Peptides against a protein of PDB entry 3H8D. Designs and how they scored, part 18

Target 1, 122 residues: chain A of PDB entry 3H8D
Amino acid sequence: DMKRQQRFFRIPFIRPADQYKDPQNKKKGWWYAHFDGPWIARQMELHPDKPPILLVAGKDDMEMCELNLEETGLTRKRGAEILPRQFEEIWERCGGIQYLQSAIESRQARPTYATAMLQNLL

## One batch from the design tools (peptide; aimed at target 1 L67 R76 G79)

Design b2_p13_7_s3 (made by RFdiffusion4, then SolubleMPNN; from b2_p13_7 with A7E Q9L)
Fold by OpenDDE base, seed 2:
Structure b2_p13_7_s3 (fold): chain B 122 residues (1-122), chain C 122 residues (1-122), chain A 13 residues (1-13)
Amino acid sequence: as target 1 above (122 residues)
Amino acid sequence: as target 1 above (122 residues)
Amino acid sequence: SLAELLEPLEELP
């Protein structure tokens, strides 16, 4: 249903290995989520010391957020919600278009708002 | 087409009567727009000295922004784009739900994402 | 999990 609300979120995270280090030694990563209605459509993780992780619904379900949007509490977390472009700009820079396209072509991607938009772009 | 991007904008304005007053005497209003794809779906104006103005597509076309989204330049204006909730919170406070509902019931509202969402709410 | 990502944030000012 394309009537679903598209919402985007970003939260910082600390690597498990850095959790008990001094604040100065805790390198922050960034966790990004695109929710197509209640369910995650895309996930992205920016790490300070490794390549970005890109994940798309259908293909990467086991590696993605398993909670529905309400269960995450993200909507209630001040400053977590971001504009679509704040997500898409990073997604594009990380090769997200190609990643999602490949998932569609291999029939691994679940249909989402993201897949529909990409198919409109092509 | 529910695949259209929903984008929200807010810009301050100065009343015509205050345009030539000293900066301290210029009371700011706020102009809000909801674009359903390229076309405006809802417009709202917060004034410092009069009731808010609520406008919905179909009913109030002559009083609303006549420019398509790209023509407005809003997408290129830094700080103009806002989160959906930043619009909806004010819309709700101003009685926007009832206003749009009445426009739908009187068959004056043009179908938009906003009308579809309201119909889902009811 | 998201919970694991959120835990460090609870410790942040």
Scores: peptide ipSAE 0.028, ipTM 0.570, DockQ to the pose 0.049
OpenDDE base, seeds 1, 3, 4, 5: peptide ipSAE 0.025, 0.024, 0.024, 0.027; ipTM 0.559, 0.510, 0.307, 0.577; seeds 3, 4 fail the geometry check

Design b2_p13_8 (made by RFdiffusion4)
Pose (drawn by RFdiffusion4):
Structure b2_p13_8 (pose): chain A 119 residues (1-119), chain B 122 residues (1-122), chain P 13 residues (1-13)
Amino acid sequence: KRQQRFFRIPFIRPADQYKDPQNKKKGWWYAHFDGPWIARQMELHPDKPPILLVAGKDDMEMCELNLEETGLTRKRGAEILPRQFEEIWERCGGIQYLQSAIESRQARPTYATAMLQNL
Amino acid sequence: as target 1 above (122 residues)
Amino acid sequence: PAWWTAMEEMPDY
């Protein structure tokens, strides 16, 4: 019904902007858009647990801008293939995280919940 | 979901003569493919020593890879699949829009998602 | 968010 689009933004801590390159610890931010709306958000941090977020339970914590208002389709190198998102998501316990949200009625139906419920 | 049937692939390559040269002397080229479902709609090659090769379905059937998507194993090759814009950016810089537009005008281009996309643009 | 700042530094197509 809708186009699935995935994005990745590597980032460094704000406190690391003016240290030498070897002292800049990298992280990665990810987004799965199910049409204009974000279905899953994932953040890999060098200093704290991975942040896994799903539409519904985590609306308050997730990016609130739809796809067009982010400008992500306009940024070079930002868009990634579905597998590049799914591989990281699975390694973070994302399957159990989305399943837990589904069973406790905290998950908004998206292409992501439809995939987990099917298989 | 015609867009979901679209798949794009890129294989960097070197000539055999450069196989054991220093990494800085390995003149790389790139082979590309746009699959419209099971069949290749556009094929593109950047070469380090000759003109770029642009191929479209219908007009260029003899020159293109004859295998369908599943027969190639490309969906199983790590790092081979690229986003549509990664193919389109190179296709445009090679004159691919003019090449596809001419094939459409000469009616040599077989209707594909690629010809449908160029027509919606015009 | 750090990622937002990093995004603003990225080039456009």

Design b2_p13_8_s1 (made by RFdiffusion4, then SolubleMPNN; from b2_p13_8, 5 letters changed)
Fold by OpenDDE base, seed 2:
Structure b2_p13_8_s1 (fold): chain B 122 residues (1-122), chain C 122 residues (1-122), chain A 13 residues (1-13)
Amino acid sequence: as target 1 above (122 residues)
Amino acid sequence: as target 1 above (122 residues)
Amino acid sequence: PAWREAFAKMPDY
């Protein structure tokens, strides 16, 4: 149901290699999520030293957040929630439209708000 | 169509009585809008010296923004767009749920995302 | 995955 609430989140992370380094040497990445209702539809990771990672539901489930939105606690974390455009802007820059399109065409994408929006755009 | 993008905005306003006063004497109010796709679904005004104003589409059209979202320029105004919760929190505090419910019950409310969400809640 | 660690670092309200 497209009545599901679309919510977007961003949290910083420290890469594993930097976890035990001094704070000044810890490079921050950013983890992004789009939840279509309770379940994740898209996930994106910006890394300081490697290419962005794009993930879409159905195709990349094993690499994506397996928790429902409530279970993540993201809604209760200050500063985690972002505007849709704050997600989409980065998603677009990272080639997310093409990535999702390819997932749809290969029949790997699970239908989500994101897939529907893309299909409306084309 | 519930596929319409839900977008929320907040902008400050100076009440008419304060427009020609010194800056230190200008009391700020806040204008809030919920757009269901291109058209406003809910509007809310917080005033420094009078009760909040709640408005819903269908019932209060003559008192609400008559411009479509693009025409408002709100999407291009920095800091105008807010998270859904930032709108809803104030809406709830101001009795918006009851206001919209009453508008639905009196058959004055135009169906919107907001009316649908409320009906899902009840 | 990195998100698990990130979640742990983010304080709740």
Scores: peptide ipSAE 0.112, ipTM 0.616, DockQ to the pose 0.592
OpenDDE base, seeds 1, 3, 4, 5: peptide ipSAE 0.111, 0.111, 0.084, 0.111; ipTM 0.620, 0.622, 0.498, 0.619

Design b2_p13_8_s2 (made by RFdiffusion4, then SolubleMPNN; from b2_p13_8, 6 letters changed)
Fold by OpenDDE base, seed 2:
Structure b2_p13_8_s2 (fold): chain B 122 residues (1-122), chain C 122 residues (1-122), chain A 13 residues (1-13)
Amino acid sequence: as target 1 above (122 residues)
Amino acid sequence: as target 1 above (122 residues)
Amino acid sequence: PAWEEAFAKMPEY
């Protein structure tokens, strides 16, 4: 349904290797998600010491959040929800447009709000 | 187009009667807007000393913002854009669901994302 | 209208 609510989230994560370090030695990454209704459409991970990870539904399902939006509890975490532009700005900077475009062209992407928007732009 | 971006804004306003008062004597109201793509779908005004004003496109066009989103400059005002839920929470508390429903039933409401969402809920 | 006053008070980038 093209009426599905588009919701965006960002939460910090600490690298497993840093979990037991003193607070000053923990490098935060950021986990980003775009939910097209109940299901994740895009995921993005900013890491302190490696390239960003970009993931799109259909292509990267095995690497993406497997929980629906309600199951994640993200809607109940204060400060987790972000504006669409706060997601898109980072997505664009990380090469997300090209990544999603390639997934569409290779017929790997599941149709989502994101794929529809990109198809409109091109 | 059901793919139109839904954007929400909130800005404070000072009552005309308070404009020339000392800062401590200025009571702030709040102007809220929901834009369904370029066009306003809903407007809401919180006043310090009178009931909230609820407005829906089609019915209340003469009382609503006549500028398209770009013309308002709202997207260029830091802190003006808010999360959908920040709008909807206030809208719901002010009786916005019933107001919009009545406008739909009386065939006064212009079809918008908001009318479509309400139709899905009922 | 209230929106006109509100717009005037909000600085742009």
Scores: peptide ipSAE 0.076, ipTM 0.573, DockQ to the pose 0.545
OpenDDE base, seeds 1, 3, 4, 5: peptide ipSAE 0.076, 0.040, 0.027, 0.074; ipTM 0.572, 0.439, 0.563, 0.581; seed 3 fails the geometry check

Design b2_p13_8_s3 (made by RFdiffusion4, then SolubleMPNN; from b2_p13_8, 8 letters changed)
Fold by OpenDDE base, seed 2:
Structure b2_p13_8_s3 (fold): chain B 122 residues (1-122), chain C 122 residues (1-122), chain A 13 residues (1-13)
Amino acid sequence: as target 1 above (122 residues)
Amino acid sequence: as target 1 above (122 residues)
Amino acid sequence: SAWEEAFAKLPEY
């Protein structure tokens, strides 16, 4: 359904290796998610010391959050929800358009709002 | 097109009668807008000394912003764009659901994302 | 799950 709500979230995360370090030595990353209705369409992870991770539904399901939006509780966490542009700006800078395009062309991407928008642009 | 971007904005406004008053005597209101793609779907005005004004496309076109989103320049005004929930929370508290419902039932509302969402809920 | 634990650590409204 094309009427599905598009919602975007960003939360800080600490690398597993840093979880037991002193606060001063914990490097913060950022976890981003785009939900197309209840289901995640895109996931992005910004890390302080490695390249960004870009993930798209269908192709990267095994590496993406398996919880539906309600199960995540993200809508109940203050400051987690962000504007679409706050997600897209980072997505674009990280090469997300090309990543999603390749997933579409290889027939690995599940159809989402994101795939539809990209197809409209090209 | 159901793929139209839903964007929400809020800007402060000062009543015409207060424009020439000292800053301490200017009562601030809030102007809210929901754009369904390029066109406004809902408008809401919070006033310090009178009831909220609720407006929906089709019914209240003469009282609503006639500019398309690009013409408003709202997308270029820092802090103007708000999350959907920041609009909807106020809309709901002001009786917006009932207002839009009545506009649909009287066949005065233009079909928008807002009308579609309400129809899905009922 | 790992995701549930991660999200649970975030403060709620």
Scores: peptide ipSAE 0.251, ipTM 0.634, DockQ to the pose 0.458
OpenDDE base, seeds 1, 3, 4, 5: peptide ipSAE 0.248, 0.236, 0.247, 0.244; ipTM 0.619, 0.498, 0.637, 0.635

Design b2_p13_8_s4 (made by RFdiffusion4, then SolubleMPNN; from b2_p13_8, 7 letters changed)
Fold by OpenDDE base, seed 3:
Structure b2_p13_8_s4 (fold): chain B 122 residues (1-122), chain C 122 residues (1-122), chain A 13 residues (1-13)
Amino acid sequence: as target 1 above (122 residues)
Amino acid sequence: as target 1 above (122 residues)
Amino acid sequence: MAWEEAFAKMPEY
């Protein structure tokens, strides 16, 4: 249902090893989420020390946020919500189009707004 | 078509009379726009010295931006794009729901994403 | 105020 609200969020995370270091030595990662209505459709993690992690609903459910949007409290975290393009720009740079495409083709992706939009693009 | 991208923008304006005043004496207004795909669906103007102006496609076309989104350059203006809720919160406060509802009921509103969402809400 | 006036306040990049 494309009437569902598409919402995007980004929050920083600090590696456990850096949690108690000086501010200059704390390398921040970034956690990104796309919610298609109440449920997560895509998740992405930018790490300071390893390749980005891309996750799509259906394929990667066990590694993705299992909380619905309301349960996460993300809508109540100031500065967490971002524009769609702020998510998509990073998603595209990290190979998200190819990743999601492969998940669709392999029948691993659960249908979401993200899968529908990609199918329109192809 | 609910597959069209919904994008929202806000830009400040300064009244002609205040353009050359000291910064502290410049009262800013705000221009808001909702684009349903390439075309404007809703427009809103917050003025420092008069009631807000609400405009909806179909009814108020002559008072609304006639440029398509690409022509406006809004997507290329830093800080102009805002979150959907940043538009909707102000829209609601200014009586936008009632305004759009009346435009629909009087058959003045052109069908847009905004009209469709309101019909789901009623 | 016309939207054209508002547009003039925001530079493109």
Scores: peptide ipSAE 0.072, ipTM 0.497, DockQ to the pose 0.475
OpenDDE base, seeds 1, 2, 4, 5: peptide ipSAE 0.071, 0.066, 0.019, 0.066; ipTM 0.529, 0.396, 0.300, 0.510

## One batch from the design tools (peptide; aimed at target 1 R10 I11 I14 C65)

Design b2_p14_1 (made by RFdiffusion4)
Pose (drawn by RFdiffusion4):
Structure b2_p14_1 (pose): chain A 119 residues (1-119), chain B 122 residues (1-122), chain P 14 residues (1-14)
Amino acid sequence: KRQQRFFRIPFIRPADQYKDPQNKKKGWWYAHFDGPWIARQMELHPDKPPILLVAGKDDMEMCELNLEETGLTRKRGAEILPRQFEEIWERCGGIQYLQSAIESRQARPTYATAMLQNL
Amino acid sequence: as target 1 above (122 residues)
Amino acid sequence: ALSLEEVLANATDD
């Protein structure tokens, strides 16, 4: 029913902007958009646990901008293939995280919940 | 979901003559494919030593890869799949829009998602 | 969770 689009933004800590390149610890921010709305958000950090977020339970913590108002489709190198998102998501325990939110009625139905519920 | 049937692939390559040269002397080229479901709709090659090759379904059937998407194994090759923009950027810089527009005007281009996309643009 | 603005301000190469 809707186009699935995935984005990735590598980032460094604000405190690391003026250190030498070897001292800049990298992280990655990810988003899965189910149409205009974000279904899953994922953050890999060099200094704390991975942040996994799903539509519904985590609306407050997730990016609140829809796809057009982010400008992500306009940023070079930002968009990634579905597997590039799914591989990282699975290695972070994302399948169990989304399943747990589904069973406790905390998950908003999206293409992502439909995929886990099907298989 | 016609868009979901669209799949794009890129294979970097070198000539055999450059196989054992230093990495800085390996003149790379790129082979690209746009699959409209099981069939190649557009094929594109950037070469280090000759003009770019642009091929469209219908007009260029003899010159294009004859295998369908499953027969190629490309969906199983790590790093081969690319986003539509990665294909389109190169296709445009090679004159691919003019090449596809001409094939459509000469009616040589077989209707595909690619011809449908160029027509919606015009 | 980081804001998108914060992520973009601190964007770097992969």

Design b2_p14_1_s1 (made by RFdiffusion4, then SolubleMPNN; from b2_p14_1, 4 letters changed)
Fold by OpenDDE base, seed 5:
Structure b2_p14_1_s1 (fold): chain B 122 residues (1-122), chain C 122 residues (1-122), chain A 14 residues (1-14)
Amino acid sequence: as target 1 above (122 residues)
Amino acid sequence: as target 1 above (122 residues)
Amino acid sequence: ALSLEEILANETEA
């Protein structure tokens, strides 16, 4: 049901190697998630020292958050929720459209709001 | 097409009577809009000195913003766009569900994302 | 990929 609520989240992280460094030496990354209703549809990670990680439901289930939206507590975390475009802008910059498209074409992607929107776009 | 992007906006306004008052004496109102794709679906106004105004597409077209989303410039106004829940929370508090439901039942409401979601809820 | 739980446990807000 594409009438499901689409919700997007972003939280910062510090890489494990920097955890005990001085604040000035802690490089921040960003973890992003798109939830299509209760279930994650896309995940993305911006790392300070490696290429972005893109993940899509169906293909990358084992590498993505396994919790449903309510279990994550993200909806209750102040400042975590972001606007759709705040996610999509980064997703596009990271080549997310191509990544998702390839997952669809290879029949690895689980149908989500994201897959439906992509198919509408192309 | 319920695959249309849903976007929500909030902008403050000062009532005309307060325009020339000192800042401390200017009571702020809030103008809210829900756009279902390019077209407005719902509008709401929180006033400092009168009951909230609720407006729904089809029924209240003549009282609502007549501009399409792009024409409004809202997407380019920093801080104007809000999360869906930021709109819905106030909408619910103001009796928006009942207002929209009545508009649907009277066949005054134009079908929108909002009407579809309401019908899904009930 | 990082686990959400790990991120939430170790995040630093600035």
Scores: peptide ipSAE 0.169, ipTM 0.618, DockQ to the pose 0.707
OpenDDE base, seeds 1, 2, 3, 4: peptide ipSAE 0.161, 0.160, 0.168, 0.156; ipTM 0.619, 0.609, 0.622, 0.536; seed 4 fails the geometry check

Design b2_p14_1_s2 (made by RFdiffusion4, then SolubleMPNN; from b2_p14_1, 6 letters changed)
Fold by OpenDDE base, seed 4:
Structure b2_p14_1_s2 (fold): chain B 122 residues (1-122), chain C 122 residues (1-122), chain A 14 residues (1-14)
Amino acid sequence: as target 1 above (122 residues)
Amino acid sequence: as target 1 above (122 residues)
Amino acid sequence: SLSLEEILANEAPA
C-alpha cells in the first residue's frame, strides 16, 4: 500500500467583523492545514490581533476542518497548496512542536504523520 | 466531490492470552470497524468475558485503528467486509447510540458519517 | 482494546 501523501495548504481570510470594512481595515489572517492523506492532521491560524491558533487531530477535532481533503476543494484552488516547509516554519515559530508533543503525552493526539515525525525527532 | 464510502469490517480473534490454550479454551472475540471513507469512524470489540468496547473517532482515537482503510488491508481480506446492518445491529445492542451521542454532546466526537447519521436521527 | 495488528495476528476462524 502506498504511503499517505502529506499536503499542506494556506488560505488567507478576512475576519468576519472586517468584511464590511474598507480594504485597508480588512486585516488578513492565514489559515493553514496539513493533510495526512485525506484527513487533516494539523491546522493553524494566524490572526492579526490575537495569538496563533494551533490545532492537532484527536485533540482539537471539533475545531478543525471536518471535510476530507477532496471535499475541501483545496487541491483545486490555485495558490492554496504550499510546501511542507512553508507550513512547518510557521508551525515551529508558533510553538507547534511543543503543542503537539503535549497532545501526544496527554494521550489527546490522534496518530498522524505529524505525531510520527515528532516522535522521531524526540 | 463524491461522498465518502461507508465500509464495515469484522475480524474474529482469539485473545493473545488464549493463543497457547487448547481450542476449547480459545474464546473468540469480534473486532468491528466502521470506516468513513479512508479513516475509521467507529470501532467495536466483543469479548467473551468482558463488556463490549465501543470507540468513536475523536474521543477514542488513541485506542482505535490508526491505519487508513487501504493500509489495513481489510478491503482485500476475504470475509472481513460486512454489511452496514451487520455492524449497526451489534452497535445498537451494545449501547453505541448512547455512547456516540454522549461523545457528541461532550464535544469529544470528531465529525464522521456516524455522528451525522445520529444527529439526523435525534 | 486491541490493535488491528494484534487482531489480525490472533485471527480466528469465522
Scores: peptide ipSAE 0.316, ipTM 0.469, DockQ to the pose 0.654
OpenDDE base, seeds 1, 2, 3, 5: peptide ipSAE 0.310, 0.311, 0.293, 0.315; ipTM 0.595, 0.576, 0.590, 0.604

Design b2_p14_1_s3 (made by RFdiffusion4, then SolubleMPNN; from b2_p14_1 with V7I A11E D14A)
Fold by OpenDDE base, seed 5:
Structure b2_p14_1_s3 (fold): chain B 122 residues (1-122), chain C 122 residues (1-122), chain A 14 residues (1-14)
Amino acid sequence: as target 1 above (122 residues)
Amino acid sequence: as target 1 above (122 residues)
Amino acid sequence: ALSLEEILANETDA
């Protein structure tokens, strides 16, 4: 069969605490997702006032998007899809390699394209 | 080793005949490239006044970009990189599947990610 | 982590 398509998405968000503030006082965060075929493999959140949140399939399923790719509507949202490197650059900067590696070593990570690529790199 | 990265690019061009015309009389064409790792796998040109040009590695090497990806500078050109589907949609619309299939059947196509994906589909 | 639904509901235009 056709290999699973790797797709990456980014959407901005405003912190819950800033939702009702004036536009100039709303700090933007960024939500990132990597889908390995229909299911999320990695998720990442850049917050304006706290450390990045990194999530990997298997380990963080309860905290990650539970919708399949089609259910998210992200493929139909203009401007949401990003290039692989646009995700990976931020992922790497946020320590995603070490995070995923630890999840693999602890046997918490579900096998995904992300785990396979990391295993090829190490 | 790490699997080869598939990267896609698009840049506009003006027809030679329109180069010295006023801006309103310059019809834009579009040049597309698919790089399978460092080397081009597919190239496509959308012209405003003639049929699309489709090119595949192995068959059309003499007509395709001979520079490796890094030499092209495309990765450093803002706005040049596009999503895989942005290439594939146009490729499919222009008859790229049939073109590549014929190149494979005639043993003219060099094995690339593109040929592998087509073989998985058919 | 924020849910996708929550993020989409509160998404800002870029």
Scores: peptide ipSAE 0.159, ipTM 0.607, DockQ to the pose 0.720
OpenDDE base, seeds 1, 2, 3, 4: peptide ipSAE 0.156, 0.156, 0.156, 0.146; ipTM 0.613, 0.609, 0.616, 0.534; seed 2 fails the geometry check

Design b2_p14_1_s4 (made by RFdiffusion4, then SolubleMPNN; from b2_p14_1, 4 letters changed)
Fold by OpenDDE base, seed 1:
Structure b2_p14_1_s4 (fold): chain B 122 residues (1-122), chain C 122 residues (1-122), chain A 14 residues (1-14)
Amino acid sequence: as target 1 above (122 residues)
Amino acid sequence: as target 1 above (122 residues)
Amino acid sequence: ALSLEEILANETEE
């Protein structure tokens, strides 16, 4: 919906257990977020040593970023913003479509741009 | 619509009249395109010495890029792909919303992601 | 899930 900007972000992270290791021994993960206007719609985490984490607004609010987009500073962080497909490609590979679909069907998902787009697809 | 990828591109151009001038005297324009799946939906041109050009599919097909997305090679051109908002911000500033709206109302616009989004906004 | 604040605070230049 053109009423709200859809913006996607990605930042790397080092596992807490690796923070004090030499750089060559720091396994990197990736944190992803989709913001539907000021509010997060989806979050995704790629971990080096465990399954990806998929989170959707409404269902997973307590586990997701609690900051609005402006509060995150992500829009001001160079290299953080990514193209929609750079998010969606990973989301799809991780089973995000099925995850969001299940959240919609169980009435756990908050309506977002993501839920609307999925309903258009299905 | 998640069925088709929305992809946006921007490339610079030098005015034909400036092609043989020294670099400091080459006034640069910008060529923008929005592809709704394989087909162009919107095109926009920023010129250094004339008003911006706005073009929408259906109405302006003869003046727009005639190549499908794959034929353009834009997806393979480093630095060409831009974020949706990087297109939309300029589109809005140039009066693109009104331009597309008028094309819809006159039944000149081909249905695209852009027309659908505008109808959601209005 | 990781907090954004934690991730940003521990961001490395690598």
Scores: peptide ipSAE 0.153, ipTM 0.639, DockQ to the pose 0.525
OpenDDE base, seeds 2, 3, 4, 5: peptide ipSAE 0.147, 0.135, 0.142, 0.151; ipTM 0.612, 0.524, 0.540, 0.630

Design b2_p14_2 (made by RFdiffusion4)
Pose (drawn by RFdiffusion4):
Structure b2_p14_2 (pose): chain A 119 residues (1-119), chain B 122 residues (1-122), chain P 14 residues (1-14)
Amino acid sequence: KRQQRFFRIPFIRPADQYKDPQNKKKGWWYAHFDGPWIARQMELHPDKPPILLVAGKDDMEMCELNLEETGLTRKRGAEILPRQFEEIWERCGGIQYLQSAIESRQARPTYATAMLQNL
Amino acid sequence: as target 1 above (122 residues)
Amino acid sequence: ALSLEEVLANATSD
């Protein structure tokens, strides 16, 4: 029904902007858009646990801008293939995280919940 | 979901003569493919030593890869799949829009998602 | 969770 689009933004801690390159610890921010709306958000951090977020339970914590208002389709190197998102998501325990949210009635139906419920 | 049937692939390559040269002397080229479902709709090659090769379905059937998407194994090759803009950026810089527009005007281009996209643009 | 503006302000190479 809707186009699935995935984005990745590598980032460094704000405290690391003016250190030498070898002292800048990198992280990665990810987003899965189910049409204009974000279905899943994922953050890999060098200093704390991975942040996994799903539409519904985590609306308050997730990026609140729809796809057009982010400008992500306009940023070079930001868009990634579905597998580049799914591989990281699975290694973070994302399947269990989305399943847990589904069973406890905390998940908003999206292409992502439809995929987990099917298989 | 015509867009979901669209798949794009890129294979960097070198000539055999450069196989054992220093990494800085390996003149790289790139082979590209746009699959409209099971069949290649556009094929593109950047070469280090000759003009770029642009091929479209219908007009260029003899010159294009004859295998369908599953027969190639490209969906199983790590790093081979690229986003549509990664194909389109190169296709445009090679004159691919003019090449596809001419094939459409000469009615040589077989209707594909690529010809449908160029027509919606015009 | 980080804001997108914060992530973009601190964007770096992969």

Design b2_p14_2_s1 (made by RFdiffusion4, then SolubleMPNN; from b2_p14_2, 4 letters changed)
Fold by OpenDDE base, seed 1:
Structure b2_p14_2_s1 (fold): chain B 122 residues (1-122), chain C 122 residues (1-122), chain A 14 residues (1-14)
Amino acid sequence: as target 1 above (122 residues)
Amino acid sequence: as target 1 above (122 residues)
Amino acid sequence: ALSLEEILANETEE
């Protein structure tokens, strides 16, 4: 919906257990977020040593970023913003479509741009 | 619509009249395109010495890029792909919303992601 | 899930 900007972000992270290791021994993960206007719609985490984490607004609010987009500073962080497909490609590979679909069907998902787009697809 | 990828591109151009001038005297324009799946939906041109050009599919097909997305090679051109908002911000500033709206109302616009989004906004 | 604040605070230049 053109009423709200859809913006996607990605930042790397080092596992807490690796923070004090030499750089060559720091396994990197990736944190992803989709913001539907000021509010997060989806979050995704790629971990080096465990399954990806998929989170959707409404269902997973307590586990997701609690900051609005402006509060995150992500829009001001160079290299953080990514193209929609750079998010969606990973989301799809991780089973995000099925995850969001299940959240919609169980009435756990908050309506977002993501839920609307999925309903258009299905 | 998640069925088709929305992809946006921007490339610079030098005015034909400036092609043989020294670099400091080459006034640069910008060529923008929005592809709704394989087909162009919107095109926009920023010129250094004339008003911006706005073009929408259906109405302006003869003046727009005639190549499908794959034929353009834009997806393979480093630095060409831009974020949706990087297109939309300029589109809005140039009066693109009104331009597309008028094309819809006159039944000149081909249905695209852009027309659908505008109808959601209005 | 990781907090954004934690991730940003521990961001490395690598």
Scores: peptide ipSAE 0.153, ipTM 0.639, DockQ to the pose 0.531
OpenDDE base, seeds 2, 3, 4, 5: peptide ipSAE 0.147, 0.135, 0.142, 0.151; ipTM 0.612, 0.524, 0.540, 0.630

